# Peptides against a protein of PDB entry 6CSU, part 39

Target 1, 51 residues: chain A of PDB entry 6CSU
Amino acid sequence: GALEELRGQYIKAVKKIKCDMLRYIQESKERAAEMVKAEVLRERQETARKM

## One batch from the design tools (peptide; made by RFdiffusion4, then SolubleMPNN)

Design b2_p16_4_s1 (from b2_p16_4, 6 letters changed)
Fold by OpenDDE base, seed 2:
Structure b2_p16_4_s1 (fold): chain B 51 residues (1-51), chain C 51 residues (1-51), chain A 16 residues (1-16)
Amino acid sequence: as target 1 above (51 residues)
Amino acid sequence: as target 1 above (51 residues)
Amino acid sequence: SEELLKRMDEEIEELE
């Protein structure tokens, strides 16, 4: 019925949003890790040049 | 009616989830920025000690 | 994050 269909639509939307967020978090972690790695290398080089 | 009320409640719940995720993203960005700042400072000190 | 927001908005729009 209409109530069951509406409930199904809500559950589907929530699950999709959850999946999108999980993917975003994982990709964000990977980008952050790479950014930190690059920044650390640059800082080492910059500091070494100044010393 | 009951169907319209339930629909309104579901829409409200989904919008709340979106708001929670926006807040998470913003807080995550702030934490990441602080971690990078701290890591850069630590690396400068570590490199300086080794030089 | 813009792409994420777009996907989330699309899911909300399907309910409205």
Scores: peptide ipSAE 0.223, ipTM 0.680, DockQ to the pose 0.741
Fold by OpenDDE base, seed 5:
Structure b2_p16_4_s1 (fold): chain B 51 residues (1-51), chain C 51 residues (1-51), chain A 16 residues (1-16)
Amino acid sequence: as target 1 above (51 residues)
Amino acid sequence: as target 1 above (51 residues)
Amino acid sequence: SEELLKRMDEEIEELE
């Protein structure tokens, strides 16, 4: 009935949000790693030039 | 009625989850910024010592 | 995080 259908929709929404967040966290970690790598390389270049 | 009240409670719960995730994202960005800052300072020190 | 927020909003809209 309508009650069971509504309950199902809520559970589906919560599970979807959880999946979206897990994906976001994984992608964010990858972007952070690349950002750190790029910053380290840039900083090495600038520091070396100033020495 | 009971159905409308339950629907309202489910929507409220989902919106609460969204708010919690937004807070997590904001805190994650702040931590990432501090990590980059710390890495830059460390790299400057190490590069300078090797020059 | 705009894409994430968009997906989350779509899930909320299905309940409303």
Scores: peptide ipSAE 0.222, ipTM 0.678, DockQ to the pose 0.749
Fold by OpenDDE base, seed 1:
Structure b2_p16_4_s1 (fold): chain B 51 residues (1-51), chain C 51 residues (1-51), chain A 16 residues (1-16)
Amino acid sequence: as target 1 above (51 residues)
Amino acid sequence: as target 1 above (51 residues)
Amino acid sequence: SEELLKRMDEEIEELE
């Protein structure tokens, strides 16, 4: 009935939001790791250049 | 009626989840910035120490 | 994060 359908829609929405968040977190971690790697390499060069 | 009230409660709950997610994203960005700053400072010291 | 927010908004709109 209408009540069950509404409940189903709510659950589906919550699950979708959860999945979107998990994907965002994973992608963010990957980007952060690459950004740190690049920054470390750059910093090594800059520090060495100043010496 | 009861159905409209329940629908309103579901929408409110989903909006709350969205707000929590936005807060998480903002806090994550702030933490990432601080982590990069700390890593850069550490790397400067390590590079200098090896020279 | 804009794409993420867009997807979330679409899910909310399905309830409204």
Scores: peptide ipSAE 0.223, ipTM 0.680, DockQ to the pose 0.738
Fold by OpenDDE base, seed 4:
Structure b2_p16_4_s1 (fold): chain B 51 residues (1-51), chain C 51 residues (1-51), chain A 16 residues (1-16)
Amino acid sequence: as target 1 above (51 residues)
Amino acid sequence: as target 1 above (51 residues)
Amino acid sequence: SEELLKRMDEEIEELE
C-alpha cells in the first residue's frame, strides 16, 4: 500500500545517497593522490630552476 | 495524520543525510587544499637540501 | 566519513 511504497522510497533514497558518498570518497582519494603527485613534480622543477 | 507525519519524518531524515554529505564534501575540499599546501612546502625544502 | 556512513547504515537497518 501507500505506506509500504513510502517506506520503500525512503530506503531507496538513503541507499542512493550512501552509494553516492562511497563513490565520491573513492574518486576523491584517487584525484587527491594524482594531484599531489603532479604538484610535487612541478614544485621540484620550479625549485630546481630557481636555485 | 499518521501517514503524513511519517512522510514528513522520512523527508526530514533524507534531507539531514544530504546536508551531512554536503558538509563532508566541503570539509574534504578544505583538508585537501591544506594537505597540498603542506606537501608543496615540504617538497621545496627537500629538493633544496638535495641540490 | 566512516562515522557518517555508519549512521547511514544504521538508518537503513532500522527500516529494513
Scores: peptide ipSAE 0.193, ipTM 0.670, DockQ to the pose 0.525

Design b2_p16_4_s2 (from b2_p16_4, 6 letters changed)
Fold by OpenDDE base, seed 5:
Structure b2_p16_4_s2 (fold): chain B 51 residues (1-51), chain C 51 residues (1-51), chain A 16 residues (1-16)
Amino acid sequence: as target 1 above (51 residues)
Amino acid sequence: as target 1 above (51 residues)
Amino acid sequence: ADELLERMEEAIEELE
């Protein structure tokens, strides 16, 4: 009935948000690691140039 | 009625979850920026020491 | 983050 359908819609919405966030967190961690690596390399070049 | 009230409660709960996740993202970005700043400072010291 | 926000909003629209 209408009550069961409404409950199902709520659960579906919450599960989708959860999945989207978990994916975002994983992808964000991977991007952050790559950004740090790139920043360290750039900083080494900048420091060496000024020496 | 009871059905309309329950629907309103579900919508409110989902919107709160959305807001909580957006706050998490914003705070995570701020923490990441601070971590990069700290890493850059550490790297400068390491590079300078080896020169 | 903008794409994530869009996907979250789509989930809310299914309930409203």
Scores: peptide ipSAE 0.177, ipTM 0.651, DockQ to the pose 0.723
Fold by OpenDDE base, seed 4:
Structure b2_p16_4_s2 (fold): chain B 51 residues (1-51), chain C 51 residues (1-51), chain A 16 residues (1-16)
Amino acid sequence: as target 1 above (51 residues)
Amino acid sequence: as target 1 above (51 residues)
Amino acid sequence: ADELLERMEEAIEELE
């Protein structure tokens, strides 16, 4: 019935949101790590040139 | 009725999730920025000492 | 962040 259909629709939507959020967190961590690595490399080069 | 009550509960939960996600993203950006700044500082110091 | 995620997950569990 309408109640069961609505429940199913919202549960499906919420589960999708959960999965999307978890994926975002994981990808964000990976991007952050790469950004730090790149910045470290750049900073080493700049500091070395200035000395 | 039961349908309206359930719908209200689902909408409330989804809105909470949305707000929590947005807050997480904002706080994550702030922490990432501070982490990069800290890493840059440390890397400058280490590179300078090694030269 | 971990505590925030936990609160989000609790909200999802209430719907199931």
Scores: peptide ipSAE 0.149, ipTM 0.640, DockQ to the pose 0.611
Fold by OpenDDE base, seed 1:
Structure b2_p16_4_s2 (fold): chain B 51 residues (1-51), chain C 51 residues (1-51), chain A 16 residues (1-16)
Amino acid sequence: as target 1 above (51 residues)
Amino acid sequence: as target 1 above (51 residues)
Amino acid sequence: ADELLERMEEAIEELE
């Protein structure tokens, strides 16, 4: 009935939010790793040029 | 009625989850910024010592 | 983050 369907909609919404967040966290970690890698490489080059 | 009150409770719960996730995202960005800053500083020092 | 927020809002709209 309407009560069960409403409960189902709530559970579906919560699960979707959870999945979206897990995906965001994973993608964020990947982007952060690439950003750090690029920054370290650039910094090595710049520091060397300043010396 | 009972159905409307339950719907209200579900919406409230989902909105709270949304707010918690937004806070997490903001805090994650701040931590990432500090991590990059620290890494750059350490890399400058290490590169200089290698030369 | 903007895309994430949009997807989360879509889930909330289903309840409203």
Scores: peptide ipSAE 0.178, ipTM 0.652, DockQ to the pose 0.739
Fold by OpenDDE base, seed 2:
Structure b2_p16_4_s2 (fold): chain B 51 residues (1-51), chain C 51 residues (1-51), chain A 16 residues (1-16)
Amino acid sequence: as target 1 above (51 residues)
Amino acid sequence: as target 1 above (51 residues)
Amino acid sequence: ADELLERMEEAIEELE
């Protein structure tokens, strides 16, 4: 019925948001790790350049 | 009626989840920025220590 | 973040 359909739609929406967020978090962690590596490399280069 | 009220409650709940996730993303970006700053400082200290 | 926001809004639109 309409109530069961509505409940199903709510659960589907919540699950979609959960999946999207988990994917975002994983991708964000990977990008953050690469950003830190790049920043460390640049900092080493700049320090070496000033020496 | 009861169905319309429940629909409103589901929409409200999903919108709250959206807002909470957006806040998490914003706070995560701020923490990531602070982490990069800390890593740069640490790298400068380690480089200076090895000199 | 903008892409995530868009996907989340699509989920809400299915309820409205």
Scores: peptide ipSAE 0.179, ipTM 0.653, DockQ to the pose 0.735

Design b2_p16_4_s3 (from b2_p16_4, 10 letters changed)
Fold by OpenDDE base, seed 3:
Structure b2_p16_4_s3 (fold): chain B 51 residues (1-51), chain C 51 residues (1-51), chain A 16 residues (1-16)
Amino acid sequence: as target 1 above (51 residues)
Amino acid sequence: as target 1 above (51 residues)
Amino acid sequence: SEKLLEEIDKEIEKLE
């Protein structure tokens, strides 16, 4: 009935949000890793040039 | 009625989750910024010591 | 994060 359908919609929404969050977290970790890598490289170059 | 009340509760719950996610994202960005800052400092020290 | 929030808003819209 309507009650069960509503409950189903809620559960579906929550599950979708959970999946979206997990994907976001994973992608964020990947971006962060690349950002750190790039920063390290830049910093090495900067420091070396100053020596 | 009961159906409308339950619907309201579900919407409230989902909105709460959204707010929690926003907070998590903000805090994650702050932690990431501090992590990069720390990495930069370490890299500068490491590079300098090798010169 | 904007894309994520947009998706969440879409899910909320389905409930409303």
Scores: peptide ipSAE 0.231, ipTM 0.719, DockQ to the pose 0.769
Fold by OpenDDE base, seed 2:
Structure b2_p16_4_s3 (fold): chain B 51 residues (1-51), chain C 51 residues (1-51), chain A 16 residues (1-16)
Amino acid sequence: as target 1 above (51 residues)
Amino acid sequence: as target 1 above (51 residues)
Amino acid sequence: SEKLLEEIDKEIEKLE
């Protein structure tokens, strides 16, 4: 019935949001790791250049 | 009626999830910024120490 | 983050 359909729609929406969030977190971690790696290398070069 | 009330509760719950995600994203960005700042300072010190 | 928020808004729209 309408109540069961509405419940199903809510559950589907929440599951989709959860999946989207998990993907965002994973991609964000990967981007952050790359940013840190790049920053570390740049800072080492800059520091060495100024020494 | 009961159906309209449940629909309202489901929408409210999903909106709450969105708000929680927004807060998480904002806090995550702040933590990442602090982590990068700390890493930069540590790397400058380590590089200078090794020079 | 904007893309994620857009997806969430789409899911909310399905319920409204």
Scores: peptide ipSAE 0.232, ipTM 0.719, DockQ to the pose 0.776
Fold by OpenDDE base, seed 1:
Structure b2_p16_4_s3 (fold): chain B 51 residues (1-51), chain C 51 residues (1-51), chain A 16 residues (1-16)
Amino acid sequence: as target 1 above (51 residues)
Amino acid sequence: as target 1 above (51 residues)
Amino acid sequence: SEKLLEEIDKEIEKLE
């Protein structure tokens, strides 16, 4: 019935949001790791030039 | 009626989840910025010691 | 993050 369908829609929405958030977190971690790697490389070069 | 009230509660719950996600994203960005700052500081010191 | 928020908004729209 309508009540059960509405409940199902809510549960589906919450599960979808959870999955989207998990994906966002993983992608964010990957981007952060690459950003740190690039920054460290750049910083080593800059510091060396100033010595 | 009961159906309309339940629908309202579900929508409210999902909107709350959205707000929680927004807060998480903002806090994550702040933590990432501080982490990068600390890493850069450390890297400068390490590189300088090796020169 | 904008893409994530857009997807969340779509899920909310389905309930409304």
Scores: peptide ipSAE 0.248, ipTM 0.713, DockQ to the pose 0.759
Fold by OpenDDE base, seed 4:
Structure b2_p16_4_s3 (fold): chain B 51 residues (1-51), chain C 51 residues (1-51), chain A 16 residues (1-16)
Amino acid sequence: as target 1 above (51 residues)
Amino acid sequence: as target 1 above (51 residues)
Amino acid sequence: SEKLLEEIDKEIEKLE
């Protein structure tokens, strides 16, 4: 009935939000790692020019 | 009625999840910024020791 | 993060 359908819609929404968050976290970690690598490289180059 | 109340509760729960996610994203950005600062400092110190 | 928030808003819209 309508109650069961509504419950199903809620559960589906929550599960999708959970999946979206997990994906966001994973992609965020990857981007953060790349940003750190790039920053380290830039910092080394800048320091080298000052030596 | 009961159906409308349950619907309201589900919407409230999902909106809370959204708010929690927003907070997580904001705090994550702050932590990432601090991590980059720390990494830059460590890299400068390491490079300086090698010079 | 905008894309993530848009998806969440779409899920909320389905319930409302």
Scores: peptide ipSAE 0.233, ipTM 0.719, DockQ to the pose 0.735

Design b2_p16_4_s4 (from b2_p16_4, 7 letters changed)
Fold by OpenDDE base, seed 2:
Parts: structure tokens; C-alpha cells; sequence
Structure b2_p16_4_s4 (fold): chain B 51 residues (1-51), chain C 51 residues (1-51), chain A 16 residues (1-16)
């Protein structure tokens, strides 16, 4: 019935939002790791250059 | 009626989830910025120490 | 983050 269908729509929406968030978190962590790696290497070079 | 009230509650719940996710994203970005700042300072010290 | 927000808004719109 309408009540069961509405419940199904809510559950589907929540699951989709959760999946989108998990994907965003994973991609964000990967980008952050690469940014830190690049920054560390640049800072080592800059520090060495100024010494 | 009961169906309209339940629909309203589901919409409210989904909007709350969105707000929680936005807060998480904002806090995560702030933590990441602080982590990068700390890492940069540590790497400068480590590089200088090894020179 | 903008793309994530857009997808979330689309899911909310389906319920409204």
C-alpha cells in the first residue's frame, strides 16, 4: 500500500545518501593523502634550498 | 492524516542526515587543514635537523 | 563537495 511504498522510498533515499557519502569520504581521503605527500616533498626541497 | 504526517517525518529525517553530513564535511576539512599545517612544520624541522 | 550536495538534494527532492 501507500504506507509501505512511502517507507520503501525513504529507505531507498537514505541508502543512496549513505553510499554517496561513503564514496565522497573515500575519494577525499585519497586526495588528502596525495596532497600531503606532495606538500611534504615540496617542503623538504624548500627547506633544503634555504639551508 | 497519518500518511502526510509520516511523509513529513521522513523528509525531516533525510534533511537531518544531510545537515549531519555537511557538518562532518566541514569538520573534516578543518581537521585536514590542521593536519597539513602540522605536517609541514614537522617536515621543515626534520629536514633542517638532518642538514 | 558541491557534487555530493547536488546528489543529496536530488534524493530529498524525490521525497518532496
Amino acid sequence: as target 1 above (51 residues)
Amino acid sequence: as target 1 above (51 residues)
Amino acid sequence: ADELLKRMDEEIEKLE
Scores: peptide ipSAE 0.249, ipTM 0.710, DockQ to the pose 0.745
Fold by OpenDDE base, seed 5:
Structure b2_p16_4_s4 (fold): chain B 51 residues (1-51), chain C 51 residues (1-51), chain A 16 residues (1-16)
Amino acid sequence: as target 1 above (51 residues)
Amino acid sequence: as target 1 above (51 residues)
Amino acid sequence: ADELLKRMDEEIEKLE
């Protein structure tokens, strides 16, 4: 009935949002790791040039 | 009626989840910025010591 | 994050 269908729609929405967030977190962690790596490399070059 | 009230509660719950996730994203960005800043500082010290 | 927000909004829109 209408009540069961509405409940199903709510659960579907929540699960989809959760999945999207988990994907975002994983991709964000990967980007952060690459960002730190790149920043360290750039900083080494800059510091060495000033020494 | 009961159906309309339940629908409203479901929409409210989903919007609350969205807000919580937005807050998490914002706080994560701030923590990432501080992490990069700290890493750059540590790398400068280490590089300078080796020069 | 804009793409994530867009997808989240689409799921909310289905309930409204």
Scores: peptide ipSAE 0.245, ipTM 0.711, DockQ to the pose 0.741
Fold by OpenDDE base, seed 1:
Structure b2_p16_4_s4 (fold): chain B 51 residues (1-51), chain C 51 residues (1-51), chain A 16 residues (1-16)
Amino acid sequence: as target 1 above (51 residues)
Amino acid sequence: as target 1 above (51 residues)
Amino acid sequence: ADELLKRMDEEIEKLE
């Protein structure tokens, strides 16, 4: 019935939002790791030039 | 009626989840910025010691 | 984050 369908729609929405957030977190971690790697590499070069 | 009230409650709950996720994203960005700052500072010191 | 927000809004819209 309408009540059960509405409940199902709510649950589906919440699960979808959860999945989207998990994907975002994973992608964010990957980007952060690459950014740190690049920054550290750059910083080593800059510091060395100033010595 | 009961159906309309329940629908309203579901929508409210989903919107609350959205707000929580937005807060998480903002806090995550702040933590990431501080982590990068600390890493860069440490790297400068380490590189300098090795020169 | 903009794309994430968009997808979240679309799911909310389905309930409204």
Scores: peptide ipSAE 0.246, ipTM 0.711, DockQ to the pose 0.729
Fold by OpenDDE base, seed 3:
Structure b2_p16_4_s4 (fold): chain B 51 residues (1-51), chain C 51 residues (1-51), chain A 16 residues (1-16)
Amino acid sequence: as target 1 above (51 residues)
Amino acid sequence: as target 1 above (51 residues)
Amino acid sequence: ADELLKRMDEEIEKLE
């Protein structure tokens, strides 16, 4: 009935939001790792040039 | 009625979850920024010691 | 996070 359908819609929304969040977290971790690598490389170059 | 009240509660719950996730994202960005700062500092020290 | 926010809003809109 309408009550069960409403409950289903709520659960679907929550699950979808959860999945979107988990994907965002994973992608953010990957981007962060690449940013750190790039920063480390840049910093090595900068420090070396100053020596 | 009861159905409308329950619907309202579900919407409220989903919006609460959204807010919690947005807060998590913000806090994660702050932690990531601090992590990068720490990494940069360590890398400078490491590179300098190797020169 | 803009796309994430957009998707979250769309899911909420389905309930409203």
Scores: peptide ipSAE 0.248, ipTM 0.712, DockQ to the pose 0.716

Design b2_p16_5_s1 (from b2_p16_5 with E1M E8D E13K E16K)
Fold by OpenDDE base, seed 3:
Structure b2_p16_5_s1 (fold): chain B 51 residues (1-51), chain C 51 residues (1-51), chain A 16 residues (1-16)
Amino acid sequence: as target 1 above (51 residues)
Amino acid sequence: as target 1 above (51 residues)
Amino acid sequence: MELLEKIDEEEEKALK
């Protein structure tokens, strides 16, 4: 019935948000790691050139 | 009626979760930025000491 | 993560 359908829609929406968040967190961690690596490399190069 | 009230409650809950997620993302970005800044500083210091 | 735990709790409530 309408109540069960509404409940199902809510659960589906919450699950989607959860999955999207987990994916975002994982991808964010990966991007952050690569960003840090790139920044570390750049800083080493820059500092070396200044010395 | 009861169905509309329940619908309203579910919509409210989903909206809250969405808002909390967006806030988390924003705060996560801020923390990541500070982490990168700290890493940059450490790398500059480390590279300088090795030269 | 606290937010994920809250989402799980909301799912559990909806399943009852």
Scores: peptide ipSAE 0.202, ipTM 0.678, DockQ to the pose 0.633
Fold by OpenDDE base, seed 1:
Structure b2_p16_5_s1 (fold): chain B 51 residues (1-51), chain C 51 residues (1-51), chain A 16 residues (1-16)
Amino acid sequence: as target 1 above (51 residues)
Amino acid sequence: as target 1 above (51 residues)
Amino acid sequence: MELLEKIDEEEEKALK
């Protein structure tokens, strides 16, 4: 019935938001890791050139 | 009626979760920025000491 | 790297 369908829609929406958040976190971690690697390498080179 | 009230509760709950997620993302970005600044500073010092 | 560990910890805290 209408009540059961509405409940189902709510549960589905909450699950989707949770999944989207988990995906965002994972993608953010991956991007951060690559950015840090690049920054660390750049910084070592820059510091060395200034010595 | 009961159906309209339940619908209202569903919409309110979903909106709250969405807002919480957006706040989390913003706070995460701010924390990440501060951590990167600290790491870059540390790396400069470490590289300099090794030269 | 310590930074990656800190990021992971912060993300874990947010999910609790």
Scores: peptide ipSAE 0.124, ipTM 0.626, DockQ to the pose 0.059
Fold by OpenDDE base, seed 2:
Structure b2_p16_5_s1 (fold): chain B 51 residues (1-51), chain C 51 residues (1-51), chain A 16 residues (1-16)
Amino acid sequence: as target 1 above (51 residues)
Amino acid sequence: as target 1 above (51 residues)
Amino acid sequence: MELLEKIDEEEEKALK
């Protein structure tokens, strides 16, 4: 019935949000790691240049 | 009725998830910024030390 | 953010 259908829709929506969030977090971590890696390399280069 | 109550609970739950995610993202950005800042300082020190 | 847009869409659907 309508109640069961609404419950099903809610569960499906929450599962989708959870999956999307986990993916976002993983991708964000990967981007952050790359950003840090690039920054570290630049800083080493800049520090070396100034000495 | 039961249908309206469930609908209301669904909306409330989704809104909470949205708010929690926004907060997580903001806090994650702040932590990432601090991590980068610390890493940059360490790398400058380490590079200077090795020269 | 695409994820936030998806959440907003789900909220909108629930309000119909």
Scores: peptide ipSAE 0.171, ipTM 0.650, DockQ to the pose 0.613
Fold by OpenDDE base, seed 5:
Structure b2_p16_5_s1 (fold): chain B 51 residues (1-51), chain C 51 residues (1-51), chain A 16 residues (1-16)
Amino acid sequence: as target 1 above (51 residues)
Amino acid sequence: as target 1 above (51 residues)
Amino acid sequence: MELLEKIDEEEEKALK
């Protein structure tokens, strides 16, 4: 019935959101790691210039 | 010093991830709500055709 | 990392 269909649609939407979240978290972690790596390299270069 | 700077960069990156996630979750919820609305409308139209 | 795990948990709570 309409009630069950609506409930099903909601549950499906929530499951999709969860999957998208997990994927986004993983991608964000990867981006953050690259940003930190780049910053570390810049810091090392700056340190080298001061030596 | 270098240690504190690296720590600061890490914390900053993590905070950004958190903020991005919250925003993404909100946007995903909004998109899901619109999808559900569209599906409900389609279901109603199909029901009407069967009447 | 523990901090990233905590973020994952908080985000999951926000979905409920």
Scores: peptide ipSAE 0.147, ipTM 0.610, DockQ to the pose 0.084

Design b2_p16_5_s2 (from b2_p16_5, 5 letters changed)
Fold by OpenDDE base, seed 5:
Structure b2_p16_5_s2 (fold): chain B 51 residues (1-51), chain C 51 residues (1-51), chain A 16 residues (1-16)
Amino acid sequence: as target 1 above (51 residues)
Amino acid sequence: as target 1 above (51 residues)
Amino acid sequence: MELLKKIDEIEKEALE
């Protein structure tokens, strides 16, 4: 019935949000690591040029 | 009625989760920026000592 | 993450 359908839609939405968040967290960690690596390399170049 | 009230509660809950996720994303970006800044400063020190 | 815990609680409540 309408109540069961509504409940099902809610549960589905919550589960999707949870999955999306977990994915975002993982991807964010990976991006952060790469960003730090890239910045370190760039900074070494800049520092070397100025010395 | 009861059905409309329940629908409203489900919609409200989903919206709250979405908002919490967006806030987490924003805060994560801010922490990432600060982490990069700190790493840059540390790298400058390290490079200077080695030269 | 605290947000994950909150989501888990919401899911639990919805299944009751």
Scores: peptide ipSAE 0.171, ipTM 0.644, DockQ to the pose 0.556
Fold by OpenDDE base, seed 3:
Structure b2_p16_5_s2 (fold): chain B 51 residues (1-51), chain C 51 residues (1-51), chain A 16 residues (1-16)
Amino acid sequence: as target 1 above (51 residues)
Amino acid sequence: as target 1 above (51 residues)
Amino acid sequence: MELLKKIDEIEKEALE
């Protein structure tokens, strides 16, 4: 019935949100890690130039 | 020194991740809510047609 | 949200 269909739609929407969140967090962490690695590398190069 | 700079970069990156995540979650919830509302409306229309 | 709690813990660790 309509009530069961609505419940199903809600559950499906919540599951999609959860999946999207997890994916976004993972991708965001990966991007941040790459940014930090790049900055560390630049800092090492700068230190080496100053020696 | 380099250690403090790296620590600062890490903290800044984590804060950015948190902000981006919150924004994405909010936007995702809003989109899901709109989808559910549209489906509820369609279901109401369908029910009305069947009466 | 559990994921936000995890992020908060990461921030806390970074500040230690």
Scores: peptide ipSAE 0.130, ipTM 0.581, DockQ to the pose 0.188
Fold by OpenDDE base, seed 1:
Structure b2_p16_5_s2 (fold): chain B 51 residues (1-51), chain C 51 residues (1-51), chain A 16 residues (1-16)
Amino acid sequence: as target 1 above (51 residues)
Amino acid sequence: as target 1 above (51 residues)
Amino acid sequence: MELLKKIDEIEKEALE
């Protein structure tokens, strides 16, 4: 019935949000790692040129 | 009635998840900024010592 | 952000 269908929609929505959040976290970690890697490499070059 | 109450609970739960996610994103950005800052400082010192 | 858009869409659907 309508009550069960609404409950089902709620559960489905929450699960979808959870999955999207987990994916966001993973992608954020990957982007952060690449940002740090690039920054460290740039800094090495910059520091060396100033020495 | 039961249907309206369930709908209300559904909307409330989704809003809470949204708020939690926004807070997480903000905190994640702050942590990432501090991590990069610390790494850059460490790298400057390390590179200088190796020159 | 795409994720926020998805959440907004879910909220809209819940309000219908």
Scores: peptide ipSAE 0.156, ipTM 0.632, DockQ to the pose 0.553
Fold by OpenDDE base, seed 2:
Structure b2_p16_5_s2 (fold): chain B 51 residues (1-51), chain C 51 residues (1-51), chain A 16 residues (1-16)
Amino acid sequence: as target 1 above (51 residues)
Amino acid sequence: as target 1 above (51 residues)
Amino acid sequence: MELLKKIDEIEKEALE
């Protein structure tokens, strides 16, 4: 019935949000890792240049 | 009725998830910024030490 | 953010 259908829609929506969030977190971690890696390299170069 | 109540609960739950995600993202950005800041400092020290 | 847009769309659909 209508109640069961609405419940199903809610569950589906929540699952979708959860999956999207997990993907976002994973991608964010990857981007952060790359950013840190690049920053470390730049800082090494800058520090060495100023020494 | 029961249908309207369930619909209301669904909307409320989705809003809660959205708010939690936004908070998580904000906190994650703050932690990432601090981590980068700390890493930069460490790298400067390490580079200087090895020069 | 694309994720937020998706969530907003879900909320919009729920309000219809």
Scores: peptide ipSAE 0.155, ipTM 0.630, DockQ to the pose 0.558

